# Ledger of designs, part 355: peptides against a protein of PDB entry 3JWR

Target 1, 323 residues: chain A of PDB entry 3JWR
Amino acid sequence: TRELQSLAAAVVPSAQTLKITDFSFSDFELSDLETALCTIRMFTDLNLVQNFQMKHEVLCRWILSVKKNYRKNVAYHNWRHAFNTAQCMFAALKAGKIQNKLTDLEILALLIAALSHDLDHRGVNNSYIQRSEHPLAQLYCHSIMEHHHFDQCLMILNSPGNQILSGLSIEEYKTTLKIIKQAILATDLALYIKRRGEFFELIRKNQFNLEDPHQKELFLAMLMTACDLSAITKPWPIQQRIAELVATEFFDQGDRERKELNIEPTDLMNREKKNKIPSMQVGFIDAICLQLYEALTHVSEDCFPLLDGCRKNRQKWQALAEQ
Target 2, 298 residues: chain A of PDB entry 3JWR as posed
Amino acid sequence: TRELQSLAAAVVPSAQTLKITDFSFSDFELSDLETALCTIRMFTDLNLVQNFQMKHEVLCRWILSVKKNYRKNVAYHNWRHAFNTAQCMFAALKAGKIQNKLTDLEILALLIAALSHDLDHRGVNNSYIQRSEHPLAQLYCHSIMEHHHFDQCLMILNSPGNQILSGLSIEEYKTTLKIIKQAILATDLALYIKRRGEFFELIRKNQFNLEDPHQKELFLAMLMTACDLSAITKPWPIQQRIAELVATEFWEQGDQVGFIDFVCTQLYEALTHVSEDCFPLLDGCRKNRQKWQALAEQ

## One batch from the design tools (peptide; made by RFdiffusion4, then SolubleMPNN)

Design b2_p28_5_s2 (from b2_p28_5, 12 letters changed)
Fold by OpenDDE base, seed 2:
Structure b2_p28_5_s2 (fold): chain B 323 residues (1-323), chain A 28 residues (1-28)
Amino acid sequence: as target 1 above (323 residues)
Amino acid sequence: MSAILDVTEEEYEEAREILEEFLRKMGE
């Protein structure tokens, strides 16, 4: 395609020029081409292209295929969300110095997972899929959408001309796919709620050890969640805009819940309750976000900007909630 | 033992209920 030709021939700017190492990064002003260029730079600067012998054209095609398999009619869970998740992962690995704590296969898997974790998202949560008796709910009992996202990820990775993992041994390939699956599934907040207590306790007791395979898997899951939720850490103007996109998608689901399922939506998804967004954001930060970024900062102090951003946004939302 | 993949149905349902209850209360 013309798009592939343009991407493959383009000069890829440095990470510094693209500012993709910054935790304060925003994609709002970037074209689709620029987001793809940023993605190439992430793979290159993490040494993934070299270490796993990726062909440039294959990587370009894969990126475009991933982007194409996000829906454009979904307000939040689209390519830009996946891209921002991957950018946060890149920043955490580089600026947050987590790269030095992980293997190349783990880094490869995390970056692929971040870009792929919401593939073909329909703008509705697992509860809606289950209650609507969607065909996907017949295939999977739990983490329905996350299983679907992984299936889409696998489909793309195996598609002709998109095989960015062709340079891996059979064992490396199996390991990578396992980690990708675990990382994508970890973005189910239910799984986060179940496992976060163990992680926080290990941190609190100073017993956290990345040499333990179980604890490594736990950490990768927490890191994925931290990147997935990273919008809450962004500078206030960016946070506000993203919060509006999230609200739009949730309200669209709420409208569908009324129309298709004949149920009253929760306040989070109720368009008529938009005035509660500030207080709901405070609640979300306190219950889900703060402890995660505190724990992550304990593992790597250079991740502090994520925690600081989260705290600052909590203050801003609280001030709005008090009006 | 897998930290993420080896969650039992019971464990998942408990976590789901906790999450749903939290989401319901967010507006209070």
Scores: peptide ipSAE 0.389, ipTM 0.876, DockQ to the pose 0.820
Fold by OpenDDE base, seed 1:
Structure b2_p28_5_s2 (fold): chain B 323 residues (1-323), chain A 28 residues (1-28)
Amino acid sequence: as target 1 above (323 residues)
Amino acid sequence: MSAILDVTEEEYEEAREILEEFLRKMGE
């Protein structure tokens, strides 16, 4: 395609020029082509292209295929969300110095997972899928959408001309797919709630050890969640704009719940309760976000900008809740 | 055993209920 030709022939700017090492990064000013260029730079600077012998054209095609398999009519869970999740992962690995704590296969898997974790997202949560008796709810007992996202990821990875993992051995391939699956499934907040207590307790007791395979898997899951939720850490103007996109998508779900399921939506999904958004954001930060970024900062102090951003946004939301 | 994949159905449902309760209370 013309798009592939343009991307493959383009000079890829440095990570510094693209500002993709910054935790304060915003994609609002970037074209789709520029987001693809940023993604190439992430793979290159993490040494993934060199270490796994990726062909440039294949990588370009894969990126465009991933982008194409996000829906354009979904307000928040679209290509830009996946791209921002991957950018936060890149920043955590580089600026946050987590790269030195992980293997090349783990880094490869995390970057692929971050870009792929919401593929074909429909703008509705697992609860909606279950209550609507969607065919996907019959295939999977739990984490319905996350299983679907992984299936889409696997489909793209196996598609002709998109096989960015062709340079891996059979064992490396199996390991990479296992980690990708675990990382995508970990973005289900129910699984996060179930497992986060173990992680926080290990940190609190100073017993956290990345050499333990179980603890490594737990850490990768927490890191994925931290990147997936990273909008809450952004500078206030960026945070507000993203919160509006999230609210738009949630209100669209609430409208569908009324119309299609004949149920009253929760306040989070209720368009008529916009005035509760600030207090709900404070609650979300306190219950879900703060402890995660605190624990991540204990693993690597260079991740502090994520925690600091989260704290600053809590103060801003609290001030709005008091008006 | 996988830390993420080795969650029983009972454990998942408990976590889901906690999440749903939290999301409900956020609006109060």
Scores: peptide ipSAE 0.383, ipTM 0.876, DockQ to the pose 0.845
Fold by OpenDDE base, seed 3:
Structure b2_p28_5_s2 (fold): chain B 323 residues (1-323), chain A 28 residues (1-28)
Amino acid sequence: as target 1 above (323 residues)
Amino acid sequence: MSAILDVTEEEYEEAREILEEFLRKMGE
């Protein structure tokens, strides 16, 4: 395609030029081409292209395929969300110095997972899928959408001309897919709630050990969630804009819940409760986000900007909630 | 065993309920 030709021929700017090592990064001003260039840079600077012998054209095609398989009519869970998740992962690995704590396969898996974790997202949560009796709800008992996201990820990875993992051994491939699956599934907040307590306790007791395979898996899951939720850490103008996108998508779901399921949406999904967004954001930060970024910062102090951003945004949302 | 993948249906439903309750309370 012309798009592929343009991307493959383009000079990829440095990570410094693209500012993709910054936790404060924003994609708002970036074209789709520029987001793809950023993604190439992430793979390159993490040594994934070299270490796994990725062909440039194949990587370009894969990126475009991933982007294409996000829906444009979804307000938040689209390519830009996935891209920002991956950028946060990149920043955490580089600026947050987590790269040195992980294997190349783990890094590869995390980056692929970050980009892929919401593939073909429909702008509705698992509860809606279940209640609507969608065919996907018949295939999976829990984490319905996350399983679907992984299936889409796998489909793309195995598609002709998109096989960025072709340089891996069979064992490396299996390991990578396992980690990708775990990482994508970890973005289900229900699983986060279930597992975070163990992680936080390990941190609290100073017993956290990345050499333990179980603890490593927990850490990767927490890291994925931290990146997935990283909008909450962004500079206030960025955070506010993203929060509006999230609200739009949630309200769209609420409207569908009323129309299609004949149910009253929760306040989070209720367009008529827009004035509750600030207080809801404070609640979300307190219950879900703060402890996560605190724990991540304990693993690597260089991740502090995520925690600091989260705290600052809590203050901003609290101030709005008091008006 | 995978810490993430080996969640029982019961464990998941419990966590889901916690999440839903939390999300509901956020609007209060």
Scores: peptide ipSAE 0.389, ipTM 0.877, DockQ to the pose 0.840
Fold by OpenDDE base, seed 4:
Structure b2_p28_5_s2 (fold): chain B 323 residues (1-323), chain A 28 residues (1-28)
Amino acid sequence: as target 1 above (323 residues)
Amino acid sequence: MSAILDVTEEEYEEAREILEEFLRKMGE
């Protein structure tokens, strides 16, 4: 395609030029081509292209295929969300120095997972899919969408001309897919709620050890969630804009719940309750976000900008809630 | 053993209920 030709022939700017190592990164001013270039840079600077013998054209095609399989009519869970998740992962690995704690296969899996974790997202949550009796709800009992996201990821990875993992051994391939699946499933907040206590307790007791395979898996899950939720850590103007996108998508779901399911949406998904957004954001930060970024910062102090951003945004949302 | 993949249906439903309660409280 013309898009592939343009991407494959383009000079890829440095990570410094693209600012993709910054936790404060914003994609708002980037074209789709530039987001793809950023993605190439992430793979390159993490040594994934070299270590796993990726063909440049294949990587370009894969990136474009992933991007294509996000829906454009979804306000938040689109390519830009996936891209920002991956950028946060890249920043955490580089600036946050998490790279030094992980294997190349884990890094490969995390980056692929970050980019793929919401593939073909429909702008509705698992509860909606279940209540609508969608065919996917018959295939999976829980984490319905996350299983679907992984299935889409696997489909793309196995598609002709998109096989960025073709340079891996059979064992490496299997390991990578396992980690990708775990990482994508970890973005289900229900699974986060279930497992985070174990992680926080390990940190509190100073018993956290990445050499333990179980604790490693737990850490990767927490890291994925931290990146998936990283919008809450962004500078205030960026945070506000992303919060509006999230609210838009949630309100769209709420409207569909009324129309298609004949139910009253929760306040979070009720556009008539938009005045509660500031207080809800404070609640979300307190219940879900703060302790995660505290724990992550404990694992690597260089991740502090995520925690600091989260704290600052809590203050901003609290001030709005008090008006 | 996988920390993520080995979650039972019962464990998931419990976690889902907790999450839903958090989301409810956010709206209050």
Scores: peptide ipSAE 0.379, ipTM 0.874, DockQ to the pose 0.846

Design b2_p28_5_s3 (from b2_p28_5, 13 letters changed)
Fold by OpenDDE base, seed 4:
Structure b2_p28_5_s3 (fold): chain B 323 residues (1-323), chain A 28 residues (1-28)
Amino acid sequence: as target 1 above (323 residues)
Amino acid sequence: MSAILDVTEEEYEEAKKILEEFLKKLGE
């Protein structure tokens, strides 16, 4: 395609030029091409291209395929969200120095997972999918959308000309897919709620050990969640804009809940309750975000900008809630 | 055991309820 030719022929700027190592990174002014170039740079600078012998054209095609399989009519859970999740992962690996704690296969899996974790997202949560009797709800009992996202990821990875994992051995391939699946499933907040206590307790007791396979898996899940939620850590102007996108998508779901399911939406998804957004954001930060970024910072102190950003945004939202 | 994949049905439902209660409480 013309798009592929353009991407494959383009000079890929440095990570420094693209600022993709910054936790404060914003994609707002980037074109789709530039986001793809950033993604190439992430793979390159993490040594994934070299170590796994990825062909440049295949990587380009894969990136474009992933991007294409995000819906354009979804306000938040689109390519830009996936891209920002991946960028946060990249920043955590590089600037946060987590790269040194992980294997190349784990890094490969996490980056693929970050880019793929919301593939074909429809702008509605698992509860809506279940209540609407969507066919996917018949296939999966739990983490419905996350299973679907993984299925889409696998489909793309196995598609002709998109096989970025073709340089892997069979065992490496299996391991990578396992980690990708785990990472995508970890983005189900229900799973996060269930498992985070174990992680936090290990940290609190100074018993956290990445050499333990179970703890490694737990850490990867927490890291994935931290990147998925990383909008809450961004500089305030960026945070506000992203919060508006999230609210838009939630309100769209709420509107559909009223229309299609004849139910009153929760305040989070109720357009009429938009004035509660600041207080809800404070609650979300306190209940979900702060402890995660504290724990992550404990594992790697260089991840502090995420925690600091989260704290700053809490203060900003609190100030708005008090008006 | 997988930290993520080895969640029982009961554990998942419990976590789901906690999350739902939390989300509900945000609106109060």
Scores: peptide ipSAE 0.347, ipTM 0.855, DockQ to the pose 0.817
Fold by OpenDDE base, seed 3:
Structure b2_p28_5_s3 (fold): chain B 323 residues (1-323), chain A 28 residues (1-28)
Amino acid sequence: as target 1 above (323 residues)
Amino acid sequence: MSAILDVTEEEYEEAKKILEEFLKKLGE
């Protein structure tokens, strides 16, 4: 395609030029091509291209395929969300110095997972999928959408000309897919809620050890969630804009819940209660986000900007909630 | 054993319930 030719021929700017190592990164001013260039840079600077012998054209095609398989009519859970998740992962790995704590396969898996974790997202949560009796709800009992996202990821990875993992051994491939699956599934907040306590307790007790395979997996899950939720850490103007996108998508779901399911949406998904967004954001930060970024910062102090951003945004949302 | 994948159905439903309750409470 013309798009592929353009991407493959383009000079990929440095990570510094692209500012993709910054936790404060914003994609708002980036074209789709530029987001793809950023993604190439992430793979390159994490040594994934070299270490796993990725062909440039194949990587380009894969990126474009991933991007194509996000829906354009979804307000938040689109390519830009996936891209920002991956960028946060990249920043956490580089600026947050987590790269040195992980294997190349884990890094590869996390980056692929971050980009892929919401593939073909429909702008509705698992509860909606279940309640709507969608065919996907018959295939998977738990984490319905996350399983679907992984299936989409796997489909793309196995598609002709998109096989960025072709340079891996069979064992490496299996390991990578396992980690990708785990990472994508970890983005189900229900799983996060279930597992976070163990992680936080390990941190609290100073018993956290990445050499333990179970703890490693737990950490990868927490890191994935931290990146997925990283919008909450962004500079306030960025946070506000993203929050509007999230709200839009939730309100769209709420509208569908009324029309399609004949149910009254929760306040979070009720456009008539948009005035509650600030207080809901505070609640979300307190219940879900703060402890995660605190724990992550405990694992790597260089991740502090995420925690700091989260705290600052909490203050901003609180101030709005008090008006 | 996967820390993420080895969640029992019961555990998942419990977590889901917690999440749903939390999300509902956010609007209060």
Scores: peptide ipSAE 0.362, ipTM 0.864, DockQ to the pose 0.814
Fold by OpenDDE base, seed 2:
Structure b2_p28_5_s3 (fold): chain B 323 residues (1-323), chain A 28 residues (1-28)
Amino acid sequence: as target 1 above (323 residues)
Amino acid sequence: MSAILDVTEEEYEEAKKILEEFLKKLGE
């Protein structure tokens, strides 16, 4: 395609020029082509292209395929969300110095997972899929959408001309796919709620050890969640804009719940209760976000900008809630 | 065994309920 030719022939700017190492990064001013260029730079600067012998054209095609398999009619869970998740992962690995704590296969898996974790998202949550008796709800008992996202990820990875993992051994390939699946499934907040207590307790007791395979898997899951939720850490103008996109998608679901399911939506998804957004954001930060970024900062102090951003945005939302 | 994937159905349903209750309370 013309798009592939343009991307493959383009000069890829440095990470410094693209500012993709910054935790304060925004994609709002970037074209789709520029987001693809940023993604190439992430793979290159993490040494993934060299270490796993990726062909440039294959990587370009894969990136474009991933982007194409996000829906354009979804307000938040689209390519830009996946791209921002991957950028936060890149920043955490580089600026947050987590790269030195992980293997190359783990880094490869995390970056692929971050880009792929919401593939073909329909703009509705697992509860809606289950209640609407969607065919996907018959295939999977739990983490319905996350299983679907992984299936889409696997489909793309195995598609002709998109096989960025072709340079891996059979054992490396199996390991990578295992970690990708675990990382994508970890973005189910229900799994986060179940597992976060163990992680926080290990941190609190100073018993956390990345050399333990179980604790490593737990950490990778927490890191994925931290990147997935990283919009809450962004500078206030960026955070506000993203919060509006999230609200739009949730309200669209609420409208569908009324129309299609004949149920009254929760306040979070109720368009008529927009005035509660500030207080709901404070509650979300307190219950879900703060402890996660505190624990992540304990593992790597260079991740502090994420925690600091989260705290600052809590203050901003609290001030709005008090008006 | 996977720390993330080796969740029983009972454990998942419990976590799901906790999450749902939390999300509901955000509007209160």
Scores: peptide ipSAE 0.361, ipTM 0.860, DockQ to the pose 0.814
Fold by OpenDDE base, seed 5:
Structure b2_p28_5_s3 (fold): chain B 323 residues (1-323), chain A 28 residues (1-28)
Amino acid sequence: as target 1 above (323 residues)
Amino acid sequence: MSAILDVTEEEYEEAKKILEEFLKKLGE
């Protein structure tokens, strides 16, 4: 395609030029081409292209394929969300110095997972999929959408001309896919809620050890969630704009719940309760976000900007909730 | 076994309920 030719021929700017190592990064001003260039840079600077002998054209095609398999009519869970998740992962690995704590296969898997974790998202949550009796709800009992996202990821990875993992041994390939699956499934907040307590306890007791395979897997899951939720850490103007996108998508679901399922939506998904967004954001930060970024910062102090951003945004949302 | 995938059905349902209750209460 013309798009592929353009991407493959383009000079990829440095990570510094693209600012993709910044935790404060925003994609709002970037074109689709620029997001693809950023993605190439992430793979390159993480040494994934060299270490796994990726062909440039294949990587370009894969990126475009991933992007294409996100829906444009979804307000938040689109390519830009996946891209921002991957960028946060990249920043955490580089600026947050987590790269030194992980294997190349783990890094490869995390980056692929971050980009792929919401593939073909429909702008509705698992509860809606289940209640609507969607065919996917018949295939999977739990983490319905996350299983679907992984299936889409696998489909793309195995598609002709998209095989960025062709340079891996069979063992490396199998390991990578395992980690990708785990990472994507970890983005189910229910799984996060279940597992975070174990992680936080290990941190609290100073017993956290990345050399333990079980703890490694926990950490990778927590890191994925931290990147997935990273919008809450962004500078306030960016946070507000992203919150509006999230609200839009939730309100769209709420409207569909009324229309299609004949149910009253929860406040989170009720457009008539837009005035409650600030208080809901405070609640979300307190219940889900703060402890995660505190724990992550404990593992790597260089991740502090994520925690600091989260705290600052909590204050801003609280101030709005009091008006 | 995977730290993330090694969740029993009962554990998942419990977590799901916690999440759902939390999401419902965010507006209160």
Scores: peptide ipSAE 0.372, ipTM 0.864, DockQ to the pose 0.793

